# Peptides against a protein of PDB entry 5OK6, part 59

Target 1, 215 residues: chain A of PDB entry 5OK6
Amino acid sequence: ELPGLDSQWRQIENGESGRERPLRAGESWFLVEKHWYKQWEAYVQGGDQDSSTFPGCINNATLFQDEINWRLKEGLVEGEDYVLLPAAAWHYLVSWYGLEHGQPPIERKVIELPNIQKVEVYPVELLLVRHNDLGKSHTVQFSHTDSIGLVLRTARERFLVEPQEDTRLWAKNSEGSLDRLYDTHITVLDAALETGQLIIMETRKKDGTWPSAQL

## One batch from the design tools (peptide; made by RFdiffusion4, then SolubleMPNN)

Design b2_p15_3_s3 (from b2_p15_3, 6 letters changed)
Fold by OpenDDE base, seed 1:
Structure b2_p15_3_s3 (fold): chain B 215 residues (1-215), chain A 15 residues (1-15)
Amino acid sequence: as target 1 above (215 residues)
Amino acid sequence: SAEALLAAGLTLKPP
């Protein structure tokens, strides 16, 4: 049974788990398509449960570019295309109205930036390759707040690099040249890494030389 | 150099 309309509004907008609550790093938030959310607002503000303004099930179809990988469309804007809800509010709405059949929830994490918390709607997808086999890639998602050290560890894991093997990273820049990622303590954001960017893992030779040093 | 890495077979064919 649906809660009373005033109760729904208070729970989603003004409650301790409401839409306007402070962001906290590591929390999960969910995207809701803007038109659906506005329809819901109109419904609960109208005061008539039998109103023709009933929003139906949550439908985020317009936010997805494909129904195979469920990737978001590029360039979506908060407040225009979607609203962000904290996990508790999202779960209430799903419980009350349902989610469109087959659609996954669009879960995102709050990240800590130098002066602000933000829901990271678009994490960075990097294309990881080995220096000796550029044809075998692993696409891996990273937060902008993840360190280059984490990217390196992840690359080592994906390519099954043994612990005793030394590795280092290069990034292909917009000019088509390779930039060495020397500092592993900086973030993906600080390194200005972007979605679709090629990251090359170089493995040190058994003779102690780097492949790139012989060039 | 970036050129040296490209010469060693890091010749990124465009995807």
Scores: peptide ipSAE 0.025, ipTM 0.642, DockQ to the pose 0.127
Fold by OpenDDE base, seed 2:
Structure b2_p15_3_s3 (fold): chain B 215 residues (1-215), chain A 15 residues (1-15)
Amino acid sequence: as target 1 above (215 residues)
Amino acid sequence: SAEALLAAGLTLKPP
């Protein structure tokens, strides 16, 4: 059963557990399509449960680029295209109104940046390849706050690199050259890695030489 | 291999 309209408003908008609550690193937040959310606001503020302003089920279809991989459209803006809700508020809305059939929730994590918490709506998708087989890529998602060391470990795991094999990373830059990712302790953000960027894992030869030393 | 990188039109930035 739907709660009273005032109770819905308080539950979703309150400063303690609602939309306006402070961001906390590692927490899940959810995107809600802005038009639906505005329709819900109008409904609960109208004070009439029998109103024609009933929002129906949550439908985020306009936020998706595709319905196969459920990727977000690029360039979506908070407050214009979507609203961010804490997990509790999202789950309340879904329980009250439902979510469009077959549509996944748009869950995102709060990340800690040096001076700010933010919901990471667009994590970085990197194209991981081996230096000797550029035709076989693994697309892997990383947080901007993930270390280059994690990218390297992930690449090693995806390519089934043995623990005794030495590896290192290169990033293809905008000029088409390769920049060496020397520092594995810096973040994806610090390294200025971007979605769709090619990351090449180089494996050291058995003779102790690097393939790239011949370039 | 370095040859594979070259064949792909990739060059290493000098250190």
Scores: peptide ipSAE 0.024, ipTM 0.642, DockQ to the pose 0.751
Fold by OpenDDE base, seed 5:
Structure b2_p15_3_s3 (fold): chain B 215 residues (1-215), chain A 15 residues (1-15)
Amino acid sequence: as target 1 above (215 residues)
Amino acid sequence: SAEALLAAGLTLKPP
């Protein structure tokens, strides 16, 4: 059963547990399509539960570019295309109105950047390849706050690299040249890695030489 | 192989 309209408003819009609550690193937030959210606001502010402004079930269809991988459209803007809600507020709305059948929730994490907390709506998607087979990529998502060391470990795991094999990373830059990722302790953000960027894992030869030393 | 990198038109920047 739906709570009273004033109770719904207070539960979702409050500064302690609702939309306006402080961001905390590691917490889950959820995207709600802006038109649906505005319709809900109009409904609960109208004060009539039988109003024609009833929003119906949550439908984020316009935020997705595909219904196979449920990938978000590029260039979505907070406050224009979607609203961010903390997990508790999202779960209330879903319990009250439902979510469109078959549509997954759009869950994102709060990350800690050098001077700000942010909901990471777009994790970095890197194209991981081996130096000897550039045609076989693994697309993997990373946080901007993930280390290059994690990218390297992930690449090793995806390509089934044995523990005794030595590996290193190169990033293809905008000029089409390769920059070596020497420092594995810096973040994806610090390395300025971007979505769609090619990351090449080089494996050391059995003779102890690097393939790149022949270039 | 280094040849695969060259075939892709990729040049390694010197360290």
Scores: peptide ipSAE 0.027, ipTM 0.696, DockQ to the pose 0.698
Fold by OpenDDE base, seed 4:
Structure b2_p15_3_s3 (fold): chain B 215 residues (1-215), chain A 15 residues (1-15)
Amino acid sequence: as target 1 above (215 residues)
Amino acid sequence: SAEALLAAGLTLKPP
């Protein structure tokens, strides 16, 4: 049974625990397709539970670029394409209306940026490769707040690099040159890494030389 | 340098 319309509105829009609640780093938020959400708003504001404005199941299909990997479309805008709800509010809506069959929830994390908390809707997707096998990539998502050190550790893990092997990272930039990621303590954001960017893990040779030093 | 990586058999072209 659905709760009363006023109760639904209060649970979802309440500034203490609802849509307008303060963002806190590490919390999960969920995307809801804007048209569905507006339909829900109209329904609960109408005051008639039997209204033809009943929104039905949550359907985020228009936010996805594919139904295989469930990747979001690029360039989605908060308030235009979707709304963000805290986990509690999302779970209420799902319990009341359901989620479209087979469709995953769009869960995202709040991150702490230097001057703002933000729901990170688009983590940075990097293409990790080895210097000696550029054709074998691992696509991995990273937060803008993740360190280059984490990117390096992740690359080492994905490529099953032995602990004794020394490795370092290069990023292919927009100019088609390679930038050495010297500082492993800076973030993905600080390094200005972008989605789709090629990150090359160079492995030190057994003789102690680097492949890139061969000039 | 990018040139050094090219000499090592690296390509600046994405896979």
Scores: peptide ipSAE 0.025, ipTM 0.666, DockQ to the pose 0.122

Design b2_p15_3_s4 (from b2_p15_3, 6 letters changed)
Fold by OpenDDE base, seed 4:
Structure b2_p15_3_s4 (fold): chain B 215 residues (1-215), chain A 15 residues (1-15)
Amino acid sequence: as target 1 above (215 residues)
Amino acid sequence: SAEALKAAGLRLRPP
């Protein structure tokens, strides 16, 4: 059963646990399409439960670029295209109104950047490849806060690299050259890695030489 | 191989 309209408003918009509550690193937040959210606001503010402003089920269709991989459209803007809700508020809305059939929730994590907490709406999608097979990429999402070391470990795992094999990473830059990712302790953000960027895992040869030394 | 990198037009950034 739907709570009273005032109760809905308080539950979703209250400063303690609602939309405006402080961000905390590691927490899950959810995107809600702006038009739906505005309809919900109008409904609960109208004071009439039988109002024609009833929002119906949550429908985030306009936020997705595809219904196969459920990737977000690029360039979505908070407050214009969507609102962010903490997990509790999201779950309340889903419980009350439902989510459009077949649509996944758009869950994102709060990350800690040097001076700010942010909901990471767009994690970095990297194209991981081996130096000897550039045509076979593994797309993997990373947080901006993830280390290059994690990217390397992930690449090793995806490519089933044996523990005794030495590997290192290169990033293809905008000029088409390769920048070596020497420091594995810096973050994806610090390395300025971008979505769609090709990351090449180089494996050391059995003779102890690196393939790239022949370039 | 290094040949694959060359074929892709990839160049190492000059130190």
Scores: peptide ipSAE 0.053, ipTM 0.784, DockQ to the pose 0.840
Fold by OpenDDE base, seed 5:
Structure b2_p15_3_s4 (fold): chain B 215 residues (1-215), chain A 15 residues (1-15)
Amino acid sequence: as target 1 above (215 residues)
Amino acid sequence: SAEALKAAGLRLRPP
């Protein structure tokens, strides 16, 4: 059952708990396709529940690149392509209007950057490989705020590296050379790692030598 | 904090 139009507006578009609420690190926010949201705004602002401006179910189809893994299109812009809503507001809209059948919610996290909180719409997708099998990549998403240490731990887990095995990371740079990710305490952002970048996990040999040391 | 190595400077095993 739909609440009154004024109640809908107040629950979604308020500065305390709605769309305009302050961002908090770790909170979930959801993307809503801009055209649908604008139609909803027009509907609730119009004051007529029987208006032809009724938005119908939430449909985010235009935001997706594919319906296989539900990846977002590249280059989407907040306020132009989508609106961000806090979890409570999103759940209200879904309960009132429904979500298009088969579409997952587009959930994203608030991250803390040095001087700003931001909803991380595009986490960094890294291609993790072993130094001895470059053809078997694992695509893994990381936050820009994740440490290189987390990338290394994740690579070790994905490749089933035993705890006693020593490993280190290399990033393939734009020049086609490899940059050793020496400091594991810096973030993905600090290391300037990009989506689609190849990250090579080197495993120390049983003889105690590194594969890269035989140069 | 990244040390650049020449691509030829890593013995990477092809698949």
Scores: peptide ipSAE 0.031, ipTM 0.673, DockQ to the pose 0.089
Fold by OpenDDE base, seed 1:
Structure b2_p15_3_s4 (fold): chain B 215 residues (1-215), chain A 15 residues (1-15)
Amino acid sequence: as target 1 above (215 residues)
Amino acid sequence: SAEALKAAGLRLRPP
């Protein structure tokens, strides 16, 4: 049974626990397609539960570029294409109206940037490769707030690098050259790494030389 | 050189 329209509005839009509540780092927020959300707003503000303005189930289809990996379209804008809801509000809407069959929720995390909390709608997808097999990439998602050290650890794990093997990272830049990621304490954001960027893990040779030193 | 690193990135083969 749907709660009363005023109760729905208060639950979703209330500034203490609703859409307008403060962002907190590490919390989950969810994207809702803007047209659906506006239809819902019109419905609950209309005061008639039997209104033809009933929004139906949540359908985020227009936000996805594919229905295989459920990747978001590029260039989506908050307030134009979607709204952000905290987990509690999202779960209420899903419980009341349902979600379109087969669609996953679009869950995103709040990240802490130097002066602001933000929902990270577009985390960075990096193409991890080994220096000796550039044709075998592993796509891995990272937060902009993740360290280069985490990228390196993730690459080591994905490629089953032994603990005694020494490794380092290179990023392919826009000019097609390689920039060495020397500082492992800086973030993905600080390193200006972008989605689709090739990250090369170089493994030190048994003789103590680096493969790149022969080039 | 940046060119050497470019050549390196494209030709990094296992020894």
Scores: peptide ipSAE 0.037, ipTM 0.707, DockQ to the pose 0.110
Fold by OpenDDE base, seed 3:
Order: structure tokens, then sequence, then C-alpha cells
Structure b2_p15_3_s4 (fold): chain B 215 residues (1-215), chain A 15 residues (1-15)
């Protein structure tokens, strides 16, 4: 059964536990398509439960670029295209109105950046390749807060690199040159890595030389 | 350097 309209409004929009609550690192938040959310606001503010303004089930279809991988469209803006709700508020809305059949929830994590907490709507998708086989890429998502060391470990795992093999990373920059990722302790954000960026894993030769040194 | 990777045949073929 749907709660009363005032109870719905208070549960979702209150500044303590609803949409306006403080972000906390590691928490899950969910995207809700803006037009649906505005329709819900109009419905609960109208005071008539039998109103023609009933929002129906949550439908995030316009936020997805594809229904295969359920990737978000690029360039979505908070407050324009979607609203962010904490997990509790999201689950209430889904319980009350349902979610469109077959659509996954759009779950995102709060991350801690220097001096700010943010819901990471767009994790960084990197194209991982080996120096000797640039035609075989592995697309892997990373948080902006993940270390370059994690990117390197992930690349080693995906390419089945043996523990005794030495590896290092290069990033293709906007100029089409390659920058070596020397410091493995900095974050993806600190290294200014971007979605769709090519990351090349170089493996040291058995003779102790690096492939990049023989040019 | 980046030039070294280009010379090693790490030239990304343009699509």
Amino acid sequence: as target 1 above (215 residues)
Amino acid sequence: SAEALKAAGLRLRPP
C-alpha cells in the first residue's frame, strides 16, 4: 500500500535521511530520471492520491545509452537529467511505485576526493592493452580514487602475467604520445586518467631489457 | 619516452 502523500514527501525529501542528507564515503546512492522524479513531486504535492499526476513505475530508460550493458549516456547532469537518492529512499520509491521491467537500478558509490565527498556517477573506463598485442583490449572500470598500483595489478591479472615478470604502465595522452606512469601510489584522478584512455602494459624481456628501450 | 613506444611498432594504427 502507498503511504500518505505527506509521508512520502517527508521520507524522500527530508534533509536528514532523504535526498538532501550528507554524503558518506562508501555508501550507495541511486540515480532517478529527472522527469519521473518531478512527476512524483507534483503528485505528492498535489494532495490528491487519485490525481492524474500519478507517476507510475520508475523508468530510467532515457539515462541509458544501451540496454545490453546498461551504460549511462555521457554528459548527464545532476538536477537536469537525474536526481541522486540514498539507498533507503530509492528502495522506498521502488517499493511504492516499482521499477520498469528489466531495468537494473543505477547504483553508484560515494567516494572521498580531496576536500569533498561525491557520488561517482562515472567511474573511469580504461582500455588495457599489452605492448606486444595492441589489438586485444580489456575495458575495465576504476574509481578515480583507485591507485595506479591497482590498475597495474588488474592489468597483470587480466593478461595472466606470472609473478616473476616485471611490468609497467604507459598512458596515451591527448597529444597521441605516451606518458609513463612511474608512481603507482597516486590515484587515477591524480594521474588525470580519463574514460576511453589507452593504458599500455609493458612487460620486461627475458634479457632484462624493456621493449621501449630498443628504439 | 613516448617516441620509443611509437618506434617499437606501438603505433596505434588509426582505425
Scores: peptide ipSAE 0.038, ipTM 0.720, DockQ to the pose 0.136; fails the geometry check

Design b2_p15_4_s1 (from b2_p15_4, 6 letters changed)
Fold by OpenDDE base, seed 3:
Structure b2_p15_4_s1 (fold): chain B 215 residues (1-215), chain A 15 residues (1-15)
Amino acid sequence: as target 1 above (215 residues)
Amino acid sequence: ERIVVSDEQLAAASA
């Protein structure tokens, strides 16, 4: 059963579980398509439960690039294309109005950046390759807060690298240059890695030389 | 460390 309109407004917009509550690192937030959310606002502010302003089921279709991988469109802007809700508020709206059949929720995590907490709407998708097989990529998502050490470990795991094999990473820049990712303690953000960027895992040769030394 | 490498050089070193 739908709660009263004033109760819906207070539950979603205000209070400890509302849209304006402080962000906390590690918490889940959800995207709601802006047009639907504005329709809901108009409905609950109108004071008439039987009004023609009833929003219907939540439909995030316009936020998705595809219905296969459910990737978000690029360049979506908070407040223009979508609204962010904490998990409790999202679950209330889904319980009251439903979610469009077959659509997954758009769940994102709060991350801690220097001097700010942010909902990470766009994790970094890196293309991991081996230096000796550049044509075979593994696309892996990372948080901006993940370390280069995690990227390296993930690459080693995906390529089934033996523990005794020495490896290091290179980032391919848009200008065609390679930057060595030698500091494994910095973050993906600190390294300025971007979505779609090629990350090359170099494996040390049995003779103790690096393949890149021949470049 | 930054290396300026052509795609051809990278492919050749990877072979």
Scores: peptide ipSAE 0.256, ipTM 0.832, DockQ to the pose 0.889
Fold by OpenDDE base, seed 5:
Structure b2_p15_4_s1 (fold): chain B 215 residues (1-215), chain A 15 residues (1-15)
Amino acid sequence: as target 1 above (215 residues)
Amino acid sequence: ERIVVSDEQLAAASA
């Protein structure tokens, strides 16, 4: 059952717990397609529950690049293509109007950058490879705030590297060079890693030499 | 540390 229109507006658009609430690191926020949200606004502001402006179920189809892995389209802009809602507000809207059948919610996390908190709509997708099998990549998403150490641990896990094996990372750059990711405490952001970038995990040889020493 | 390598050199070092 739908609550009163004024109640809907207050629950979703308020500055304390709704759309305008302060961002908090680690919280989940959800994307809502802008056109649907604007129609909802018009509906609840109109004051007539029987209005032709009824938004129907939430449909985020236009935000997705594909319906296989439900990736977002590139270049989406907050306020133009979508609205961000905190989890509570999102769940209210879904409970009231429903979500289009088969569509997953578009959940994102608030991250803390040095001077700002923001919802990380686009995590960094890195292509992880082994030095000895450059053609077999594993695409893994990382936050800009994740450490290079986490990238390395993730690579080791994906490639089933034994604990006693020594490994290090290289980032392939656009100029065809490799930059060694020496400091594992810096973030993905600090290392300026980009989506689609190849990250090479080098494993130390049994003889104690590094494969890259032969380059 | 930056190493300038070709894809061929990478493949060769990996062999």
Scores: peptide ipSAE 0.256, ipTM 0.833, DockQ to the pose 0.809
Fold by OpenDDE base, seed 1:
Structure b2_p15_4_s1 (fold): chain B 215 residues (1-215), chain A 15 residues (1-15)
Amino acid sequence: as target 1 above (215 residues)
Amino acid sequence: ERIVVSDEQLAAASA
């Protein structure tokens, strides 16, 4: 049953558990398309449950670049294109109004950056490749807070690298240069890695030489 | 360590 309009407003917008609640690292938040959310606001503020302002089911279609991979469009702005809701509030809205059939929720995590907590709407998508097969990329999402060590481990796993094989990473720059990612303890953010960037996993040769030494 | 690599060199190292 749909709660009373005032109860809906309090549940979603209250400062303690609603949209305005403090961000906490590791928590899930969800994107709601702005137009739908504004329609919902108008509906619940209008005080008439039978109002023509009923928002219908949540439809985030305009936020997606495609309905295949369900990637977000680039350049979306909070407050303009979407609203962020904590998991509890999102689940309430979905339970009350439904979500468009076949459309996945847009779940994102709160990350802790040096000075702020932020919902990471755009995780970094890296193109992982092997030095000897540059034509076969594996796209993998990473948080800006993930370590280079995690990127390396992930690359090793994806390429089925044996534990005894020694590997290291290179980031390809736009100008064609390669920067070696020496420090595995720094984050993706610290390394300034960007979405779409090619990350080359180099495997040490059996003779103990590195392929890159021939470049 | 930064290396300047042409696409050709990178392809050759991949062979």
Scores: peptide ipSAE 0.281, ipTM 0.841, DockQ to the pose 0.880
Fold by OpenDDE base, seed 2:
Structure b2_p15_4_s1 (fold): chain B 215 residues (1-215), chain A 15 residues (1-15)
Amino acid sequence: as target 1 above (215 residues)
Amino acid sequence: ERIVVSDEQLAAASA
């Protein structure tokens, strides 16, 4: 059932549990298209439930690049294109108004950066390849806060590398250079890895030599 | 550690 308009406003905009609440690492937040949210604000502030300002179901269509993979458009800006709501507030709005049929929720995680919490709207998509098969990439999403060690473990898992096989990572730069990702304890952010970047997993040869030593 | 590698060299090392 749809609550009273004042109750809706207080529930969603309440600074303790609503849109204005502090970010906490690991929590889920959801994107809501800005125009819909503004229409909802106008509706609940108008005080008339029968008004022509009824927002209808949540429709995030304009935030997506495609309806196949449901990837977000690049360059979306908080407060301009979308608003962020904590999970509780999102679920309330969905329960009250519904979500457009077929659209997935746009769920994102709060990450802890050195000086700030942030909702990670755009995780890093890396192209994982083997040194001996550069043509077969696996696209995998990582948080900026994920370690290079996690990237390496993920690559080993995706390529079914045996535990006894020794592996290491290289990042291909746009300039054609390769940077060895030696320190596995630094983050994806610290390594300055970018979406679409090729990450090469090198496997040590049985003779104990590295393929890259021949370069 | 940074190495400068041509696409040809990288392809050759991959072979």
Scores: peptide ipSAE 0.277, ipTM 0.845, DockQ to the pose 0.871

Design b2_p15_4_s2 (from b2_p15_4, 7 letters changed)
Fold by OpenDDE base, seed 2:
Structure b2_p15_4_s2 (fold): chain B 215 residues (1-215), chain A 15 residues (1-15)
Amino acid sequence: as target 1 above (215 residues)
Amino acid sequence: ERIVVSDEELLAASA
């Protein structure tokens, strides 16, 4: 059932689970298309439940670049294109108004950066490959806060590398050069890895040499 | 460590 308009406003904007509450690492937040949210604001501020300002179902269609993978458009800006809501607030709105049929929620995680918490709207999608099979990539999503060590472990797992095999990573740059990701303790952010970037897992040869030594 | 490599060299060395 739809609560009173003032109650809706308080719950979403000013509640303990409201839009302005502090971010906490690991929590889920959800994107809401800005125009819908503004329409909702107008509706609840108008004070008439029967008004023509009723927002209808949440529809985030304009935030998606495709309806197959439900990827977000690039370059979306908080406050301009979308509003971020904590999980509780999102679920309230969905329960009150519904979500467009077949459209998935846009869930994102709060990450902790050195000086700030942030909702990570755009996690990094890396293309993981083996040095000896560059044509077979595995796309894996990582947080900017994930370590290179995690990327390496993930690559080893995806490629079923035996524990005794030595591996290391290289990042392919746009200009064609390779940067060795030698420090596994730095983050994806620190390494400046980008979505769509090719990450090459090199496996040490049985003779103890590295394939890259031939480059 | 940065190395400059062509696609051909990369393929050849990695094969």
Scores: peptide ipSAE 0.290, ipTM 0.862, DockQ to the pose 0.856
Fold by OpenDDE base, seed 5:
Structure b2_p15_4_s2 (fold): chain B 215 residues (1-215), chain A 15 residues (1-15)
Amino acid sequence: as target 1 above (215 residues)
Amino acid sequence: ERIVVSDEELLAASA
């Protein structure tokens, strides 16, 4: 059953636990399609529970580019296309109104950047490949705050690299050259890695030489 | 370290 309209508003939009609460690194926030949210606002602000402004089920369909992987459309803007709600507020809305059948929640994490917290709506999707099989990529999502070391470990895991094998990463840049990701302690953001970028894992040869030495 | 290579050269080195 729906709580009172004033109670709904207070629960969702308050500054302590609702939409306006401070961001905290590692917490989950959820996207709500802007039109639905505005309809909900109009409903609860209207003061008539029986009004024609009832928003119905949450429907985020317009935010998705596909219904297979449930990827977001590119270029969505907070406040224009969607609003962000903390987990508690999201769960209340879902409990009250429901979520469109078959749609997953759009969950995102708060990340800590040098001077700001933000909800990372678009993690970086890297194309991981082996140097000896450039045609077979694994798309893996990383946070901008993840280290290059994590990218390397992830690549090793995906390609089932044995512990004794020595590996390193190269990023293919826009001009077609390869930049070696030497410093494994910097972040994906610091390395300026972008979604769709090819990351090549090079494995050291048994003779102790690197394949790239032939280039 | 930056290496300027073509896709063909990269493929050849990886073969």
Scores: peptide ipSAE 0.259, ipTM 0.844, DockQ to the pose 0.817
Fold by OpenDDE base, seed 3:
Parts: sequence; C-alpha cells; structure tokens
Structure b2_p15_4_s2 (fold): chain B 215 residues (1-215), chain A 15 residues (1-15)
Amino acid sequence: as target 1 above (215 residues)
Amino acid sequence: ERIVVSDEELLAASA
C-alpha cells in the first residue's frame, strides 16, 4: 500500500534520509532516472492519488548503455539525467512503486575528495596486464580515492604473484609513453589514471634486473 | 620516470 502523498514527499525530499541530506563517506546512494523522478514529484504534489500523473515502476533503462553488463552511459549529468537518493529513500520508492523487471539498482558509493564528499558515479576502470603478457588484460574498477598501492596489490593477486617477487607499475599514456608509478601512497586521482588506461605490472628478474632497463 | 617506447619495443623487451 502506498503511503499518503504528503508522507511520501516528506520521506524522500525532507526526511533525515532524504535527497538533500549530507553525504557521508562509504554510504550507498542510488541513481533514479530524472523523468521518472519528476513524474513522481508531480504526482505527490498534485494531491490526487488516482491522478493520471502516477509514475509507475522505476525505470532506469535510458541510463544504461547495455542490458548485459548494465553499464551506465557516458556523460550522464546529475540533475539533468538522474537524481541521487540515499539508500533509505531508494528502498522506500522501490517498495512503493517497484523497479522495472530485470533492472538492477544503480548503487554508488560516497567518496571523500580533498575538499568535498561526492557520490562516485563513474569509478575508474583500469586494464591490468603483465609486462610479459600484454595481450591478457584484467579489467578492474577502482575508486579515484584508492591508492596506487591497492592497484598494485590487486594486480599481484589477479596474476598470482608470489610474495617474494618484486613488482612495480607503469601507466601507458595516450601518446604511447610509459610513466612509472613510484609512489604507492598517492591515489588513482592524484596519478591522473583514467578509464580504459593500460597499467603494466613489471616483475623483477631473478638476476635482480628490471625488464624495462632494456628499453 | 617517463620512457617513450613503441609497442614493438615493449614486446621485445618483455619476451
């Protein structure tokens, strides 16, 4: 059963877990397609539960580029293409109206940037490879706030590198150059790593030399 | 450290 229209508005817009509540790092927020949300706003503001403005099930179809991997379209803009709701508000709307059959929720995390909290709608997808097998990539998502150390650990784990093996990372630039990622404490953001960028894990040889020394 | 390397040179050094 749907709550009263005024109660819906208060819960989603003005409640402690409403759309305008402060962001907190690590919390989950959800994307809602903008036209659906505007239809919902019109419905609850109209005061007639039986009106023709009933929004129906949440349908985020226009936000997805595919229905296989459920990846978001590139270039979506908050306030134009979607709205962000905290988990509690999202779950209320889903319980009241439902979610389109087969669609997953679009869940994203709040991250802490130097000056602001933000919902990270587009995490960075890196292509991890080994220096000796450039044709075999592992695509892994990272937060902009993740350290280069985490990228390196993740690469070592994916490639089953033994603890005694020394490894380091190189980022391939669009110009074809390689930049060595020396500082493992800086973030993906600080290193200016981008989605689709190739990250090469170099493994030290048994003789103590690095393969890149021959370049 | 920045190095300018072709894909061919990178493959050759990694082989």
Scores: peptide ipSAE 0.265, ipTM 0.850, DockQ to the pose 0.821
Fold by OpenDDE base, seed 1:
Structure b2_p15_4_s2 (fold): chain B 215 residues (1-215), chain A 15 residues (1-15)
Amino acid sequence: as target 1 above (215 residues)
Amino acid sequence: ERIVVSDEELLAASA
């Protein structure tokens, strides 16, 4: 059963626990398609539970570029294409109205940037490869706030690198050059890594030389 | 460190 219209509005828009609540790092927020949300607002603000303004189930179909991997379309804008809701508010709306059959929730995390928190709608998808097999990539998602050290550890894990093997990362640039990622403490953001970028894990040879020394 | 390498050179070095 749906709560009263005023109760719905207060629950979702309440500044303490609703849409306007402060962002906290690590919390989950969810995307809701803007037109649906506006329809919901009109419904609950109308004061009449008339079915003519009833929003129906949440349908985020227009936010997805595919229904296989459920990737978001590029260039979506908050307030124009979608609204962000905290987990509690999202779960209330799903409980009240449902979510379109087969669609996953669009869950994103709050990240901490210098002097600001934001919901990371577009994490970075990197193509991890080994220097000796550039044709076999592992696509892995990272936060902009993740360290290069985490990228390296993730690459080592994916390629089953033994602890005694020494490895380092190179980022392939659009111009065809390779930049070595020396500082493992900087973030993906600081390194200016982008979605779709090839990250090459180089493994040191048994003779102590690096393969890249031959380039 | 930035290395300028062609795709062919990169593939050859990776082989």
Scores: peptide ipSAE 0.292, ipTM 0.860, DockQ to the pose 0.920

